# Ledger of designs, part 3: peptides against a protein of PDB entry 7SFY

Target 1, 41 residues: chain A of PDB entry 7SFY
Amino acid sequence: ELFNLESRVEIEKSLTQMEDVLKALQMKLWEAESKLSFATC

## One batch from the design tools (peptide; aimed at target 1 L22)

Design b2_p17_3 (made by RFdiffusion4)
Pose (drawn by RFdiffusion4):
Structure b2_p17_3 (pose): chain A 41 residues (1-41), chain B 38 residues (1-38), chain P 17 residues (1-17)
Amino acid sequence: as target 1 above (41 residues)
Amino acid sequence: FNLESRVEIEKSLTQMEDVLKALQMKLWEAESKLSFAT
Amino acid sequence: KVEELKEKAEALEEKIE
């Protein structure tokens, strides 16, 4: 039970970490989309 | 992470891909740790 | 490539959720 809880804690911790990393990545990607979109009309 | 130039967009896009590549492995690692904890 | 990265990022976001 203890091991299970340690797992679930470290799991969902990096799940929010991955959430944070991807959504900043999605924001910069949107900037690039707008850049190449406007540039190539 | 620049977008001033085409060259920089290229370098920046590959960095984002490398980041997604790291995220995919982290996702799989999480899939397994969880499967092993049930 | 930008569109492909967008599709991959959206699909990965759905799996993470």

Design b2_p17_3_s3 (made by RFdiffusion4, then SolubleMPNN; from b2_p17_3, 12 letters changed)
Fold by OpenDDE base, seed 2:
Structure b2_p17_3_s3 (fold): chain B 41 residues (1-41), chain C 41 residues (1-41), chain A 17 residues (1-17)
Amino acid sequence: as target 1 above (41 residues)
Amino acid sequence: as target 1 above (41 residues)
Amino acid sequence: RLSKLRDQLWALQKKIA
């Protein structure tokens, strides 16, 4: 596989996309936890 | 969507999986940058 | 929504690996 400037740019774009999805998942986790209901004896 | 233990585990698994991919992408970026340094001198 | 995020993850994984 050829590594050049275009490849670097594409990888960086993918990294950014992954980071955005990570943040979205983290927010989903936070939202889910915030809605967690606890049973009371 | 109902939050329960299974949901939390699934979200955390996805987060971990994404972090692994992020690390792989970062390594790919490093490799690409290294090759660019060698090839564009 | 969660399934969409996982689908996006899958797509990125297939692109890089």
Scores: peptide ipSAE 0.097, ipTM 0.541, DockQ to the pose 0.060
OpenDDE base, seeds 1, 3, 4, 5: peptide ipSAE 0.095, 0.082, 0.097, 0.086; ipTM 0.531, 0.471, 0.549, 0.475

Design b2_p17_4 (made by RFdiffusion4)
Pose (drawn by RFdiffusion4):
Structure b2_p17_4 (pose): chain A 41 residues (1-41), chain B 38 residues (1-38), chain P 17 residues (1-17)
Amino acid sequence: as target 1 above (41 residues)
Amino acid sequence: FNLESRVEIEKSLTQMEDVLKALQMKLWEAESKLSFAT
Amino acid sequence: KVEELKEKAEELEEKIE
Protein backbone atom coordinates (compact mmCIF):
# COMPACT_ATOMS: atom_id res chain seq x y z
CA GLU A 1 0.00 0.00 0.00
CA LEU A 2 2.83 2.40 0.87
CA PHE A 3 4.75 1.56 -2.29
CA ASN A 4 1.52 2.01 -4.27
CA LEU A 5 1.01 5.48 -2.84
CA GLU A 6 4.63 6.52 -3.46
CA SER A 7 4.18 5.43 -7.05
CA ARG A 8 0.94 7.28 -7.59
CA VAL A 9 2.46 10.41 -6.04
CA GLU A 10 5.59 10.40 -8.22
CA ILE A 11 3.42 9.50 -11.21
CA GLU A 12 0.94 12.33 -11.07
CA LYS A 13 3.72 14.71 -10.08
CA SER A 14 5.49 14.25 -13.38
CA LEU A 15 2.12 14.15 -15.12
CA THR A 16 1.59 17.80 -14.11
CA GLN A 17 5.22 18.40 -15.02
CA MET A 18 4.68 17.01 -18.47
CA GLU A 19 1.53 19.23 -18.66
CA ASP A 20 3.57 22.30 -17.90
CA VAL A 21 6.37 21.46 -20.29
CA LEU A 22 3.89 20.67 -23.28
CA LYS A 23 1.73 23.65 -22.92
CA ALA A 24 4.67 26.11 -23.00
CA LEU A 25 5.85 24.09 -25.96
CA GLN A 26 2.33 24.51 -27.58
CA MET A 27 2.49 28.24 -27.03
CA LYS A 28 5.81 28.63 -28.87
CA LEU A 29 4.71 26.34 -31.55
CA TRP A 30 1.64 28.65 -32.07
CA GLU A 31 4.02 31.55 -32.47
CA ALA A 32 5.95 29.70 -35.15
CA GLU A 33 2.70 28.71 -36.88
CA SER A 34 1.62 32.35 -37.03
CA LYS A 35 5.08 33.31 -38.24
CA LEU A 36 5.26 30.86 -41.13
CA SER A 37 1.57 31.34 -41.83
CA PHE A 38 1.76 35.08 -42.31
CA ALA A 39 5.07 34.74 -44.15
CA THR A 40 3.87 32.23 -46.72
CA CYS A 41 0.46 33.93 -46.71
CA PHE B 1 14.13 29.49 -29.11
CA ASN B 2 14.16 32.16 -31.82
CA LEU B 3 11.82 32.85 -34.71
CA GLU B 4 13.61 35.88 -36.20
CA SER B 5 15.01 33.86 -39.06
CA ARG B 6 14.16 30.74 -41.00
CA VAL B 7 17.37 29.16 -39.71
CA GLU B 8 16.25 29.80 -36.17
CA ILE B 9 12.75 28.48 -36.73
CA GLU B 10 14.37 25.28 -37.97
CA LYS B 11 16.65 24.91 -34.96
CA SER B 12 13.72 25.82 -32.68
CA LEU B 13 11.33 23.31 -34.27
CA THR B 14 13.83 20.52 -33.84
CA GLN B 15 14.27 21.46 -30.19
CA MET B 16 10.51 21.16 -29.72
CA GLU B 17 10.54 17.74 -31.40
CA ASP B 18 13.39 16.67 -29.05
CA VAL B 19 11.30 17.90 -26.15
CA LEU B 20 8.26 15.84 -27.35
CA LYS B 21 10.54 12.87 -27.75
CA ALA B 22 11.48 13.18 -24.10
CA LEU B 23 7.87 13.61 -23.14
CA GLN B 24 6.88 10.35 -24.94
CA MET B 25 9.34 8.34 -22.90
CA LYS B 26 8.19 10.02 -19.69
CA LEU B 27 4.62 9.17 -20.56
CA TRP B 28 5.56 5.50 -21.14
CA GLU B 29 7.53 5.41 -17.92
CA ALA B 30 4.37 6.70 -16.14
CA GLU B 31 2.29 4.08 -17.94
CA SER B 32 4.47 1.34 -16.54
CA LYS B 33 4.91 2.62 -12.99
CA LEU B 34 1.09 2.82 -12.83
CA SER B 35 0.50 -0.62 -14.36
CA PHE B 36 2.93 -2.03 -11.79
CA ALA B 37 1.15 -0.28 -8.90
CA THR B 38 -2.31 -1.93 -9.44
CA LYS P 1 6.87 20.06 -40.31
CA VAL P 2 5.08 22.61 -38.10
CA GLU P 3 1.66 20.94 -38.81
CA GLU P 4 3.06 17.49 -38.01
CA LEU P 5 4.64 18.79 -34.76
CA LYS P 6 1.25 20.33 -33.84
CA GLU P 7 -0.59 17.00 -34.46
CA LYS P 8 1.95 15.13 -32.34
CA ALA P 9 1.71 17.69 -29.54
CA GLU P 10 -2.16 17.49 -29.55
CA GLU P 11 -2.14 13.69 -29.54
CA LEU P 12 0.40 13.65 -26.65
CA GLU P 13 -1.68 16.18 -24.70
CA GLU P 14 -4.74 13.93 -25.04
CA LYS P 15 -2.79 10.89 -23.78
CA ILE P 16 -1.42 12.84 -20.82
CA GLU P 17 -5.00 13.96 -19.88

## One batch from the design tools (peptide; aimed at target 1 Q26, target 1 (a further copy) I11 E19)

Design b2_p18_1 (made by RFdiffusion4)
Pose (drawn by RFdiffusion4):
Structure b2_p18_1 (pose): chain A 41 residues (1-41), chain B 38 residues (1-38), chain P 18 residues (1-18)
Amino acid sequence: as target 1 above (41 residues)
Amino acid sequence: FNLESRVEIEKSLTQMEDVLKALQMKLWEAESKLSFAT
Amino acid sequence: DPLLEKVHELKEEAEALE
């Protein structure tokens, strides 16, 4: 039970971490999309 | 992470792909740790 | 433009991963 809880804790911790990393990545992707979109009309 | 030039967009887009690549492995690692904890 | 195609590919991959 203890091991299970340690797992679930470290799991959902990096899940939020992956959330944070991707959504900043999605924001800069959007900037690039707007850049190449406007540039190539 | 620059978009001033086409050269920088290219370097920046590859960095984003390398980041997603790391994320995919982290997702799989999470899939397994969880499967092993049920 | 290949760079724009690349942006769309990465966008789809990032949305699917989310």

Design b2_p18_6 (made by RFdiffusion4)
Pose (drawn by RFdiffusion4):
Structure b2_p18_6 (pose): chain A 41 residues (1-41), chain B 38 residues (1-38), chain P 18 residues (1-18)
Amino acid sequence: as target 1 above (41 residues)
Amino acid sequence: FNLESRVEIEKSLTQMEDVLKALQMKLWEAESKLSFAT
Amino acid sequence: RVEELKEKSEELSEKIEE
């Protein structure tokens, strides 16, 4: 039970971490989309 | 992470792909840790 | 390439939400 809880804690911790990493990635990707979109009309 | 130039967009897009590549492995690692904890 | 990177990032985001 203890091991299970330690797992679930470290799991969902990095799940939020991955959420944070991707959504900043998605924001910069949007900037690049707008850049190449306007540039190539 | 620059977008001033086409060369920088290229370098920046590859960095994003490398980041996603790291996220896919982290996701799989999470898939396994969880499967092993049930 | 940018559109494909967008699709991949959305699909990965859906998997992470699941």

Design b2_p18_6_s1 (made by RFdiffusion4, then SolubleMPNN; from b2_p18_6, 9 letters changed)
Fold by OpenDDE base, seed 1:
Structure b2_p18_6_s1 (fold): chain B 41 residues (1-41), chain C 41 residues (1-41), chain A 18 residues (1-18)
Amino acid sequence: as target 1 above (41 residues)
Amino acid sequence: as target 1 above (41 residues)
Amino acid sequence: RLKELKDKLWALMKKIKE
C-alpha cells in the first residue's frame, strides 16, 4: 500500500494500543502467578 | 478470574500472538519509512 | 477482564489484517 502520513499515524496508533493490551496481559499474568501458593512440608 | 493452568495457557497464547503482530507492524513501519524518498535540492 | 483483553486483541488483529 501507499505510504503516507495517515498510514503511519494509523500504524503507530495500533502499535500503541497493542502495547497497552500487552502490558495489561502481562500484569494479569504476574498477579495470577503471584497469588499462587507454594506448598511446603 | 480463577487462576489455573488453562487460564495461564490462554494468557500466554494471547501474549505470543500480540508479540508476533507487534513485530509484523514494526517491520511494516520500518519498510514503509525506509522506502520514503527524501527530497533534495 | 481476560475476556475483555481477548476481545481487544481480536479487534486489533482484525483491523490490522484488513
Scores: peptide ipSAE 0.098, ipTM 0.507, DockQ to the pose 0.054
OpenDDE base, seeds 2, 3, 4, 5: peptide ipSAE 0.095, 0.096, 0.095, 0.097; ipTM 0.505, 0.506, 0.499, 0.508

## One batch from the design tools (peptide; aimed at target 1 L15 M18, target 1 (a further copy) M18 L22)

Design b2_p20_1 (made by RFdiffusion4)
Pose (drawn by RFdiffusion4):
Structure b2_p20_1 (pose): chain A 41 residues (1-41), chain B 38 residues (1-38), chain P 20 residues (1-20)
Amino acid sequence: as target 1 above (41 residues)
Amino acid sequence: FNLESRVEIEKSLTQMEDVLKALQMKLWEAESKLSFAT
Amino acid sequence: EKVEELKEKAEELEEKVEEL
């Protein structure tokens, strides 16, 4: 039970970490999309 | 992470791809740790 | 094209993270 809880804790911790890393990445990807979109009309 | 030039967009887009590639492995690692904890 | 592909991959990965 203890091991299970340690797992679930370290799991969902990096899940939120992955959430944070991807959504900043999605924001910069949007900037590039607008850049190449306006540039190539 | 620049977008001033086409060369920079290219380098920046590859960095984003490398980041997603790291994220996919982290997702799989999470898939397994969880499967092993049930 | 590369931007669109990366957007699709990012959206699919986001969905998988939410499901997990």

Design b2_p20_2_s4 (made by RFdiffusion4, then SolubleMPNN; its pose is not in this set)
Fold by OpenDDE base, seed 3:
Structure b2_p20_2_s4 (fold): chain B 41 residues (1-41), chain C 41 residues (1-41), chain A 20 residues (1-20)
Amino acid sequence: as target 1 above (41 residues)
Amino acid sequence: as target 1 above (41 residues)
Amino acid sequence: SLLKRATQLKKKLEELQKKL
């Protein structure tokens, strides 16, 4: 594959989308960790 | 923005950063899952 | 290529989304 203008534009659009998703996933993981409990028996 | 070598390098850096964040999230998820236990009492 | 690399990252992200 060649790095050309079309590929660059596609990558830049994807980067923005992925950044937003990563932030959302970080929040979900934080929530999961905060709710994590250990066996008490 | 210009299609040039500098723009390519910036994209590469962004991708690297996102890859690192993703790896960290995967590790944290694995840790959380491995520690998750259920009450048996 | 950068495009292949971005595609791979997107795939990994999608897999992580399925788990969370």
Scores: peptide ipSAE 0.444, ipTM 0.767, DockQ to the pose 0.154
OpenDDE base, seeds 1, 2, 4, 5: peptide ipSAE 0.407, 0.444, 0.435, 0.441; ipTM 0.753, 0.768, 0.764, 0.767

Design b2_p20_6_s1 (made by RFdiffusion4, then SolubleMPNN; failed a check: too like the target's own chain; its pose is not in this set)
Amino acid sequence: KLKKLEEDLKALQEKLRKLK

Design b2_p20_6_s4 (made by RFdiffusion4, then SolubleMPNN; failed a check: too like the target's own chain; its pose is not in this set)
Amino acid sequence: MLKKLEEQLKALQEKLRKLK

## One batch from the design tools (peptide; made by RFdiffusion4, then SolubleMPNN; aimed at target 1 R8; its pose is not in this set)

Design b2_p21_8_s4
Fold by OpenDDE base, seed 4:
Structure b2_p21_8_s4 (fold): chain B 41 residues (1-41), chain C 41 residues (1-41), chain A 21 residues (1-21)
Amino acid sequence: as target 1 above (41 residues)
Amino acid sequence: as target 1 above (41 residues)
Amino acid sequence: DEARKKLEKELEELKKLEELL
């Protein structure tokens, strides 16, 4: 493998994108769970 | 939209996969940076 | 789920990048 400055920058950008998507999905999960109700007997 | 137990489980699995890939990439970045050397004058 | 599909695409792109290292 060959690692240089450009490779580092690309990895850092991808990591940032992944963090943003993670946060968005966590928020959606929280919103969905907060609205959830259950059938009662 | 409709959210149920199956949807929650699928989102949680995807989040876990993303966390694992993030950690793997962070480790690879650390390893690459630890091996990096620079030309000297 | 569109959010899940977006996550899956990002995961696949990151895995490809990881393989190139």
Scores: peptide ipSAE 0.081, ipTM 0.523, DockQ to the pose 0.026
OpenDDE base, seeds 1, 2, 3, 5: peptide ipSAE 0.071, 0.068, 0.072, 0.077; ipTM 0.517, 0.513, 0.511, 0.520

## One batch from the design tools (peptide; aimed at target 1 E12, target 1 (a further copy) L36)

Design b2_p22_1 (made by RFdiffusion4)
Pose (drawn by RFdiffusion4):
Structure b2_p22_1 (pose): chain A 41 residues (1-41), chain B 38 residues (1-38), chain P 22 residues (1-22)
Amino acid sequence: as target 1 above (41 residues)
Amino acid sequence: FNLESRVEIEKSLTQMEDVLKALQMKLWEAESKLSFAT
Amino acid sequence: KVEELKAKAEELEAKVEELKAK
């Protein structure tokens, strides 16, 4: 039970970490999309 | 992470792909740790 | 390449949300 909890804790921790990393990545990606979109009309 | 030039967009887009590549492995690692904890 | 990265990022986000729901 203890091991299970340690797992679930370290799991969902990096899940939020992956959330933070991807959404900043999605924001810069949107900037590039707008850049190449306007540039190539 | 620059977008001033086409060269920089290219370097920046590859960095984002390398980041997604790291995220895919982290997701799989999470899939397994969880499967092993049930 | 930008559109492909956007599709991959959306698909990965959906998988992360599905795993978090467990």

Design b2_p22_1_s2 (made by RFdiffusion4, then SolubleMPNN; from b2_p22_1, 15 letters changed; failed a check: too like the target's own chain)
Amino acid sequence: RVKKLEDVLKALQMKLWELKSR

Design b2_p22_2_s1 (made by RFdiffusion4, then SolubleMPNN; failed a check: too like the target's own chain; its pose is not in this set)
Amino acid sequence: VKKLKDQLDALQMKIWELKSKV

Design b2_p22_2_s2 (made by RFdiffusion4, then SolubleMPNN; failed a check: too like the target's own chain; its pose is not in this set)
Amino acid sequence: VKKLKDQLEALQMKIWELKSKV

Design b2_p22_2_s4 (made by RFdiffusion4, then SolubleMPNN; failed a check: too like the target's own chain; its pose is not in this set)
Amino acid sequence: VKELKDKLEALQMKIWELKSKV

Design b2_p22_3 (made by RFdiffusion4)
Pose (drawn by RFdiffusion4):
Structure b2_p22_3 (pose): chain A 41 residues (1-41), chain B 38 residues (1-38), chain P 22 residues (1-22)
Amino acid sequence: as target 1 above (41 residues)
Amino acid sequence: FNLESRVEIEKSLTQMEDVLKALQMKLWEAESKLSFAT
Amino acid sequence: KVEELKEKAEELETKIEELKEK
């Protein structure tokens, strides 16, 4: 039970971490989309 | 992470792909740690 | 390449949300 809880803790921790990393990545990706979109009309 | 030039967009897009590539392995690692904890 | 990265990012986000639900 202890091992299970340690797992679930370290799991969901990096799940939020991955959430944070991807959504900043999505924001910069949107900037690039707008850049190439306006540039190539 | 620059978009001033086409050269920089290219370098920047590859970096984002490398980041996603790291995220995919982290996701799989999480899939397994969880499967092993049930 | 930009569209492919967007699709991959959306799919990965959906998988992360589904795994969080478990």

Design b2_p22_3_s1 (made by RFdiffusion4, then SolubleMPNN; from b2_p22_3, 15 letters changed; failed a check: too like the target's own chain)
Amino acid sequence: RLKQLEDVLKALQMKLWELKSK

Design b2_p22_3_s3 (made by RFdiffusion4, then SolubleMPNN; from b2_p22_3, 15 letters changed; failed a check: too like the target's own chain)
Amino acid sequence: RLKKLEDVLKALQMKLWELKKK

Design b2_p22_5 (made by RFdiffusion4)
Pose (drawn by RFdiffusion4):
Structure b2_p22_5 (pose): chain A 41 residues (1-41), chain B 38 residues (1-38), chain P 22 residues (1-22)
Amino acid sequence: as target 1 above (41 residues)
Amino acid sequence: FNLESRVEIEKSLTQMEDVLKALQMKLWEAESKLSFAT
Amino acid sequence: MEKVEALKEKSEALKEKVEALK
């Protein structure tokens, strides 16, 4: 039970970490999309 | 992470792909740690 | 532009998997 809880804790921790990393990445990607979109009309 | 130039967009896009590549492994690692904890 | 669209699709699909796993 203890091991299970340690797992679930470290799991969902990095899940939020993966959420933070991807959404900043999606924001910069949007900037690039707008850049190449406007540039190539 | 620059977008001033085409060359920089290219370098920046590859960095984002390398980042997603790291995220995919982290996701799989989470898939397994969870499967092992049930 | 094609590479940007492909990365956008991959990032959306990965986001959905991360949300489902959470």

Design b2_p22_5_s1 (made by RFdiffusion4, then SolubleMPNN; from b2_p22_5, 12 letters changed; failed a check: too like the target's own chain)
Amino acid sequence: MDRVTQLKDVLDALMKKIEELK

Design b2_p22_8_s1 (made by RFdiffusion4, then SolubleMPNN; failed a check: too like the target's own chain; its pose is not in this set)
Amino acid sequence: LDRVTQLKDVLDALMKKIEELK

## One batch from the design tools (peptide; aimed at target 1 L22 L29)

Design b2_p23_3 (made by RFdiffusion4)
Pose (drawn by RFdiffusion4):
Structure b2_p23_3 (pose): chain A 41 residues (1-41), chain B 38 residues (1-38), chain P 23 residues (1-23)
Amino acid sequence: as target 1 above (41 residues)
Amino acid sequence: FNLESRVEIEKSLTQMEDVLKALQMKLWEAESKLSFAT
Amino acid sequence: LLEKVEELKEKAEELEEKVEELK
């Protein structure tokens, strides 16, 4: 039970970490999309 | 992470791809740790 | 480069869905 809880804790911790990393990545990807979109009309 | 030039967009896009590649392995690692904890 | 941006957007959206489901 202890091991299970340690797992679930470290799991969902990095899940939020991955959430934070991707959504900053999605924001910069949107900037590039707008850049190449406007540039190539 | 620059978008001033086409050369920089290219370098920046590859970096984002490398980042997604790392995220995919982290997702799989999480899939397994969880499967092993049920 | 725009095609690569579209592909990366699709991959990022699919990965986001998988992370939400696993969470």

Design b2_p23_3_s1 (made by RFdiffusion4, then SolubleMPNN; from b2_p23_3, 12 letters changed; failed a check: too like the target's own chain)
Amino acid sequence: LLKRVTQLKDVLWALKKKIEELK

Design b2_p23_4_s3 (made by RFdiffusion4, then SolubleMPNN; failed a check: too like the target's own chain; its pose is not in this set)
Amino acid sequence: DRLKQLKDVLKALQKKLWELKSK

Design b2_p23_5 (made by RFdiffusion4)
Pose (drawn by RFdiffusion4):
Structure b2_p23_5 (pose): chain A 41 residues (1-41), chain B 38 residues (1-38), chain P 23 residues (1-23)
Amino acid sequence: as target 1 above (41 residues)
Amino acid sequence: FNLESRVEIEKSLTQMEDVLKALQMKLWEAESKLSFAT
Amino acid sequence: SLLEKVKALKEKSEELLEKVKAL
């Protein structure tokens, strides 16, 4: 039970971490999309 | 992470791909740790 | 092209985010 809880804790921790890393990544991707979109009309 | 130039967009897009590549392995690692904890 | 690559990376990032939320 203890091991299970340690797992679930470290799991969802990095899940939020992956959430934070991807959404910043999606924001900069959007900037690039707007850049190449406007540039190539 | 620059977008001033086409060369920089290219370098920046590859960096984003490398980041996603790291995220895919982290997702799989999480899939397994969870499967092993049920 | 760079725009096609941006669209492809956007799709992959959206699909990965769905998988992260589902897990």

Design b2_p23_6_s4 (made by RFdiffusion4, then SolubleMPNN; failed a check: too like the target's own chain; its pose is not in this set)
Amino acid sequence: KLKELKEQLKALQMKLWELKSKL

Design b2_p23_7 (made by RFdiffusion4)
Pose (drawn by RFdiffusion4):
Structure b2_p23_7 (pose): chain A 41 residues (1-41), chain B 38 residues (1-38), chain P 23 residues (1-23)
Amino acid sequence: as target 1 above (41 residues)
Amino acid sequence: FNLESRVEIEKSLTQMEDVLKALQMKLWEAESKLSFAT
Amino acid sequence: ELLEKVKELKEKSEELETKIEEL
């Protein structure tokens, strides 16, 4: 039970971490999309 | 992470792809740790 | 080519986000 809880804790921790990393990545992707979109009309 | 030039967009896009690549492995690692904890 | 790559990376990022939310 202890091991299970340690797992679930470290799991969902990096899940939020991955959430934070991807959404900043999605924001910069959007900037690039707007850049190449406007540039190539 | 620059978009001033086409050269920089290219370098920046590859960095984002490398980041996603790291994220896919982290997702799989999480899939396994969880499967092993049920 | 760069715009096509941006669209592909956007699709991959959206699919990965969905998998992360499901997990």

Design b2_p23_7_s3 (made by RFdiffusion4, then SolubleMPNN; from b2_p23_7, 14 letters changed; failed a check: too like the target's own chain)
Amino acid sequence: SLLKRVTQLQKKLWELMEKLRKL

## One batch from the design tools (peptide; aimed at target 1 M18, target 1 (a further copy) L15 M18)

Design b2_p24_2_s1 (made by RFdiffusion4, then SolubleMPNN; failed a check: too like the target's own chain; its pose is not in this set)
Amino acid sequence: SRLEELKKVLKALQMKLWELKSKL

Design b2_p24_2_s3 (made by RFdiffusion4, then SolubleMPNN; failed a check: too like the target's own chain; its pose is not in this set)
Amino acid sequence: SRLKELKDVLKALQMKLWKLKSLL

Design b2_p24_2_s4 (made by RFdiffusion4, then SolubleMPNN; failed a check: too like the target's own chain; its pose is not in this set)
Amino acid sequence: SRLKELKDVLKALQEKLWKLKSLL

Design b2_p24_3_s2 (made by RFdiffusion4, then SolubleMPNN; failed a check: too like the target's own chain; its pose is not in this set)
Amino acid sequence: KLKELKEQLKALQMKLWELKSKLS

Design b2_p24_3_s3 (made by RFdiffusion4, then SolubleMPNN; failed a check: too like the target's own chain; its pose is not in this set)
Amino acid sequence: KLKELKEQLKALQMKLWEAKSKLS

Design b2_p24_5 (made by RFdiffusion4)
Pose (drawn by RFdiffusion4):
Structure b2_p24_5 (pose): chain A 41 residues (1-41), chain B 38 residues (1-38), chain P 24 residues (1-24)
Amino acid sequence: as target 1 above (41 residues)
Amino acid sequence: FNLESRVEIEKSLTQMEDVLKALQMKLWEAESKLSFAT
Amino acid sequence: LKEKAEELKEKAEELKEKVEELKE
């Protein structure tokens, strides 16, 4: 039970971490989309 | 992470792909740790 | 480069869905 809880804790911790890393990645990707979109009309 | 130039967009896009590549492995690792904890 | 940015957008959307499903 203890091991299970340690797992679930370290799991969902990095799940939020992955959420944070991706959504900043999605924001910069949007900037690039707008850049190449306006540039190539 | 620059977008001033086409060369920079290219370097920046590859960095984002490398980042996603790291995220896919982290997702799989989470998949397994969880499967092993049920 | 525009086509590559579109492909990265699709991959990022798919990965986001998988992360949300695993979190649930």

Design b2_p24_7_s1 (made by RFdiffusion4, then SolubleMPNN; failed a check: too like the target's own chain; its pose is not in this set)
Amino acid sequence: KLQELKEQLKALQMKLWKLKSLLS

Design b2_p24_7_s2 (made by RFdiffusion4, then SolubleMPNN; failed a check: too like the target's own chain; its pose is not in this set)
Amino acid sequence: RLQELKEQLKALQMKLWKAKSTLS

Design b2_p24_7_s3 (made by RFdiffusion4, then SolubleMPNN; failed a check: too like the target's own chain; its pose is not in this set)
Amino acid sequence: KLKQLEEQLKALQMKLWKLKSLLS

Design b2_p24_8_s4 (made by RFdiffusion4, then SolubleMPNN; failed a check: too like the target's own chain; its pose is not in this set)
Amino acid sequence: MERVTQLEDVLKALQMKLWELKSK

## One batch from the design tools (peptide; aimed at target 1 E19, target 1 (a further copy) E19 L25 A32)

Design b2_p25_1 (made by RFdiffusion4)
Pose (drawn by RFdiffusion4):
Formats: sequence, C-alpha cells, structure tokens
Structure b2_p25_1 (pose): chain A 41 residues (1-41), chain B 38 residues (1-38), chain P 25 residues (1-25)
Amino acid sequence: as target 1 above (41 residues)
Amino acid sequence: FNLESRVEIEKSLTQMEDVLKALQMKLWEAESKLSFAT
Amino acid sequence: ERVEELKEKTEEFEEKLEELKEKVE
C-alpha cells in the first residue's frame, strides 16, 4: 500500500510536470505557426 | 528559441520535437509505474 | 507542414496525458 502510494504520488507529479512543459511548448509553437502563416500568407 | 529568422525557426522547431520526444518516454514511464502499482 | 504536423502530435500527446490522468484518479 505504501509503495503504491509513493508510485501514484511520483506519477501524478510528473504528469503535471509534463502538462507544464507541453503547454509552454504549445504556446511557442503557436507563435511559430502565426509567423510562418503570415509570412507565406 | 528564436523566430526572427527561418534558420532559427528550424532550430527552434527541432528543439520542440526533441522535447516532445522526451515527453513521450516520460508518458510511457508513467504508464508502466502505474500498471505496476495496481 | 512541419509546424502542422508538430501541432497534431502535441494535441495527440495531450489527449493521451489526459487519459493517463483519468486512470490515475
């Protein structure tokens, strides 16, 4: 039970971490999309 | 992470792909730790 | 094209992350 809880804790911790990393990635990707979109009309 | 030039967009896009590549392994690692904890 | 492909891959990955969060809950 203890091991299970330690797992679930370290799992959902990095899940939020992955959430934070991706959504900043998605924001910069949107900037690039707008850049190449306006540039190539 | 620059977009001033086409060369920089290229370098920046590859960095984002490398990031996603790291994310995919972290997702799989999480898939397994969880499967092992049920 | 490369930007569109990277956008599709990031959307699919986000869906999978949401599905894994639901399993963890």

Design b2_p25_1_s1 (made by RFdiffusion4, then SolubleMPNN; from b2_p25_1, 16 letters changed; failed a check: too like the target's own chain)
Amino acid sequence: DRVKQLEDVLKALQMKLWELKSKLS

Design b2_p25_1_s2 (made by RFdiffusion4, then SolubleMPNN; from b2_p25_1, 15 letters changed; failed a check: too like the target's own chain)
Amino acid sequence: DRVKQLKDVLKALQMKLWELKSKLS

Design b2_p25_1_s3 (made by RFdiffusion4, then SolubleMPNN; from b2_p25_1, 16 letters changed; failed a check: too like the target's own chain)
Amino acid sequence: SRVQQLEDVLKALQMKLWELKSKLS

Design b2_p25_1_s4 (made by RFdiffusion4, then SolubleMPNN; from b2_p25_1, 15 letters changed; failed a check: too like the target's own chain)
Amino acid sequence: DRVQQLKDVLKALQMKLWELKSKLS

Design b2_p25_4_s3 (made by RFdiffusion4, then SolubleMPNN; failed a check: too like the target's own chain; its pose is not in this set)
Amino acid sequence: SRLEELKEVLKALQMKLWEARSLLS

Design b2_p25_5_s1 (made by RFdiffusion4, then SolubleMPNN; failed a check: too like the target's own chain; its pose is not in this set)
Amino acid sequence: LRKRLEELKEVLKALQEKLRKLKSL

Design b2_p25_7 (made by RFdiffusion4)
Pose (drawn by RFdiffusion4):
Structure b2_p25_7 (pose): chain A 41 residues (1-41), chain B 38 residues (1-38), chain P 25 residues (1-25)
Amino acid sequence: as target 1 above (41 residues)
Amino acid sequence: FNLESRVEIEKSLTQMEDVLKALQMKLWEAESKLSFAT
Amino acid sequence: LERVEELKEKSEELLEKVEELKEKV
């Protein structure tokens, strides 16, 4: 049970971490999309 | 992470692909740790 | 722009998988 809880803790910790990393990545990606979109009309 | 130039967009887009590549492995690692904890 | 659109689709699909796995935990 202890091992299970340690797992679930370290799991959902990096799940939020991966959330944070991707959504900043999605924001910069949107900037690039707008850039190439306006540039190539 | 620049978008001033086309060269920089290219370098920046590859960096974002490398980041997603790291995220896919992290996701799989999480899939396994969880499967092993049930 | 095509490469950016493909990278956008992949990033959205990966986020859906992360959300689904978080729900299971």

Design b2_p25_7_s1 (made by RFdiffusion4, then SolubleMPNN; from b2_p25_7, 11 letters changed; failed a check: too like the target's own chain)
Amino acid sequence: LERVTQLKKELEALQMKIWELKSKV

Design b2_p25_7_s2 (made by RFdiffusion4, then SolubleMPNN; from b2_p25_7, 11 letters changed; failed a check: too like the target's own chain)
Amino acid sequence: LERVKQLKDVLEALQMKIWELKSKV

Design b2_p25_7_s3 (made by RFdiffusion4, then SolubleMPNN; from b2_p25_7, 13 letters changed; failed a check: too like the target's own chain)
Amino acid sequence: LERVQQLEDVLKALQMKIWELKSKV

Design b2_p25_7_s4 (made by RFdiffusion4, then SolubleMPNN; from b2_p25_7, 12 letters changed; failed a check: too like the target's own chain)
Amino acid sequence: LERVKQLKDVLDALQMKIWELKSKV

Design b2_p25_8 (made by RFdiffusion4)
Pose (drawn by RFdiffusion4):
Structure b2_p25_8 (pose): chain A 41 residues (1-41), chain B 38 residues (1-38), chain P 25 residues (1-25)
Amino acid sequence: as target 1 above (41 residues)
Amino acid sequence: FNLESRVEIEKSLTQMEDVLKALQMKLWEAESKLSFAT
Amino acid sequence: ALLEKVEELKEKAEEFEEKLEELKE
C-alpha cells in the first residue's frame, strides 16, 4: 500500500510536470504557426 | 527559441520535437509505473 | 517545408495531450 501510494504520488507529479512543459511548448508553437502563416499568407 | 529568421524557426521546431520526444518516454514511464502499482 | 513541420508538431502535441489527459483521469 505504501509503495502504491509513493508510485501514484511520483506519477501524478510528473503528469502535471508534463502538462506544464507541453503547454508552454504549445504556446511557442502557436507563435511559429502565426509567423509562418502570415509569412506565406 | 527564436522566430526572427527561418533558420531559427527550424532550429526551434526541432527543439520542440526533441522536447515531445522526451515527453513520450515520460508518458510511457508513467504508464508502466501505474500498471505496476495496481 | 517549415510550415508542414509546424502542422505535424501540432498534431503530435494534440495527440500527446489527449493521452496525458486520459492517463491523468

Design b2_p25_8_s4 (made by RFdiffusion4, then SolubleMPNN; from b2_p25_8, 14 letters changed; failed a check: too like the target's own chain)
Amino acid sequence: SLLKRVTQLKKVLEALQQKLWELKS

## One batch from the design tools (peptide; aimed at target 1 R8 M18 E19, target 1 (a further copy) E33)

Design b2_p26_1_s1 (made by RFdiffusion4, then SolubleMPNN; failed a check: too like the target's own chain; its pose is not in this set)
Amino acid sequence: EERLKRLKEVLKALQMKLWEARSLLS

Design b2_p26_1_s2 (made by RFdiffusion4, then SolubleMPNN; failed a check: too like the target's own chain; its pose is not in this set)
Amino acid sequence: RERLERLKEVLKALQMKLWKARSLLS

Design b2_p26_1_s3 (made by RFdiffusion4, then SolubleMPNN; failed a check: too like the target's own chain; its pose is not in this set)
Amino acid sequence: RKRLEELKKVLKALQMKLWKAKSLLS

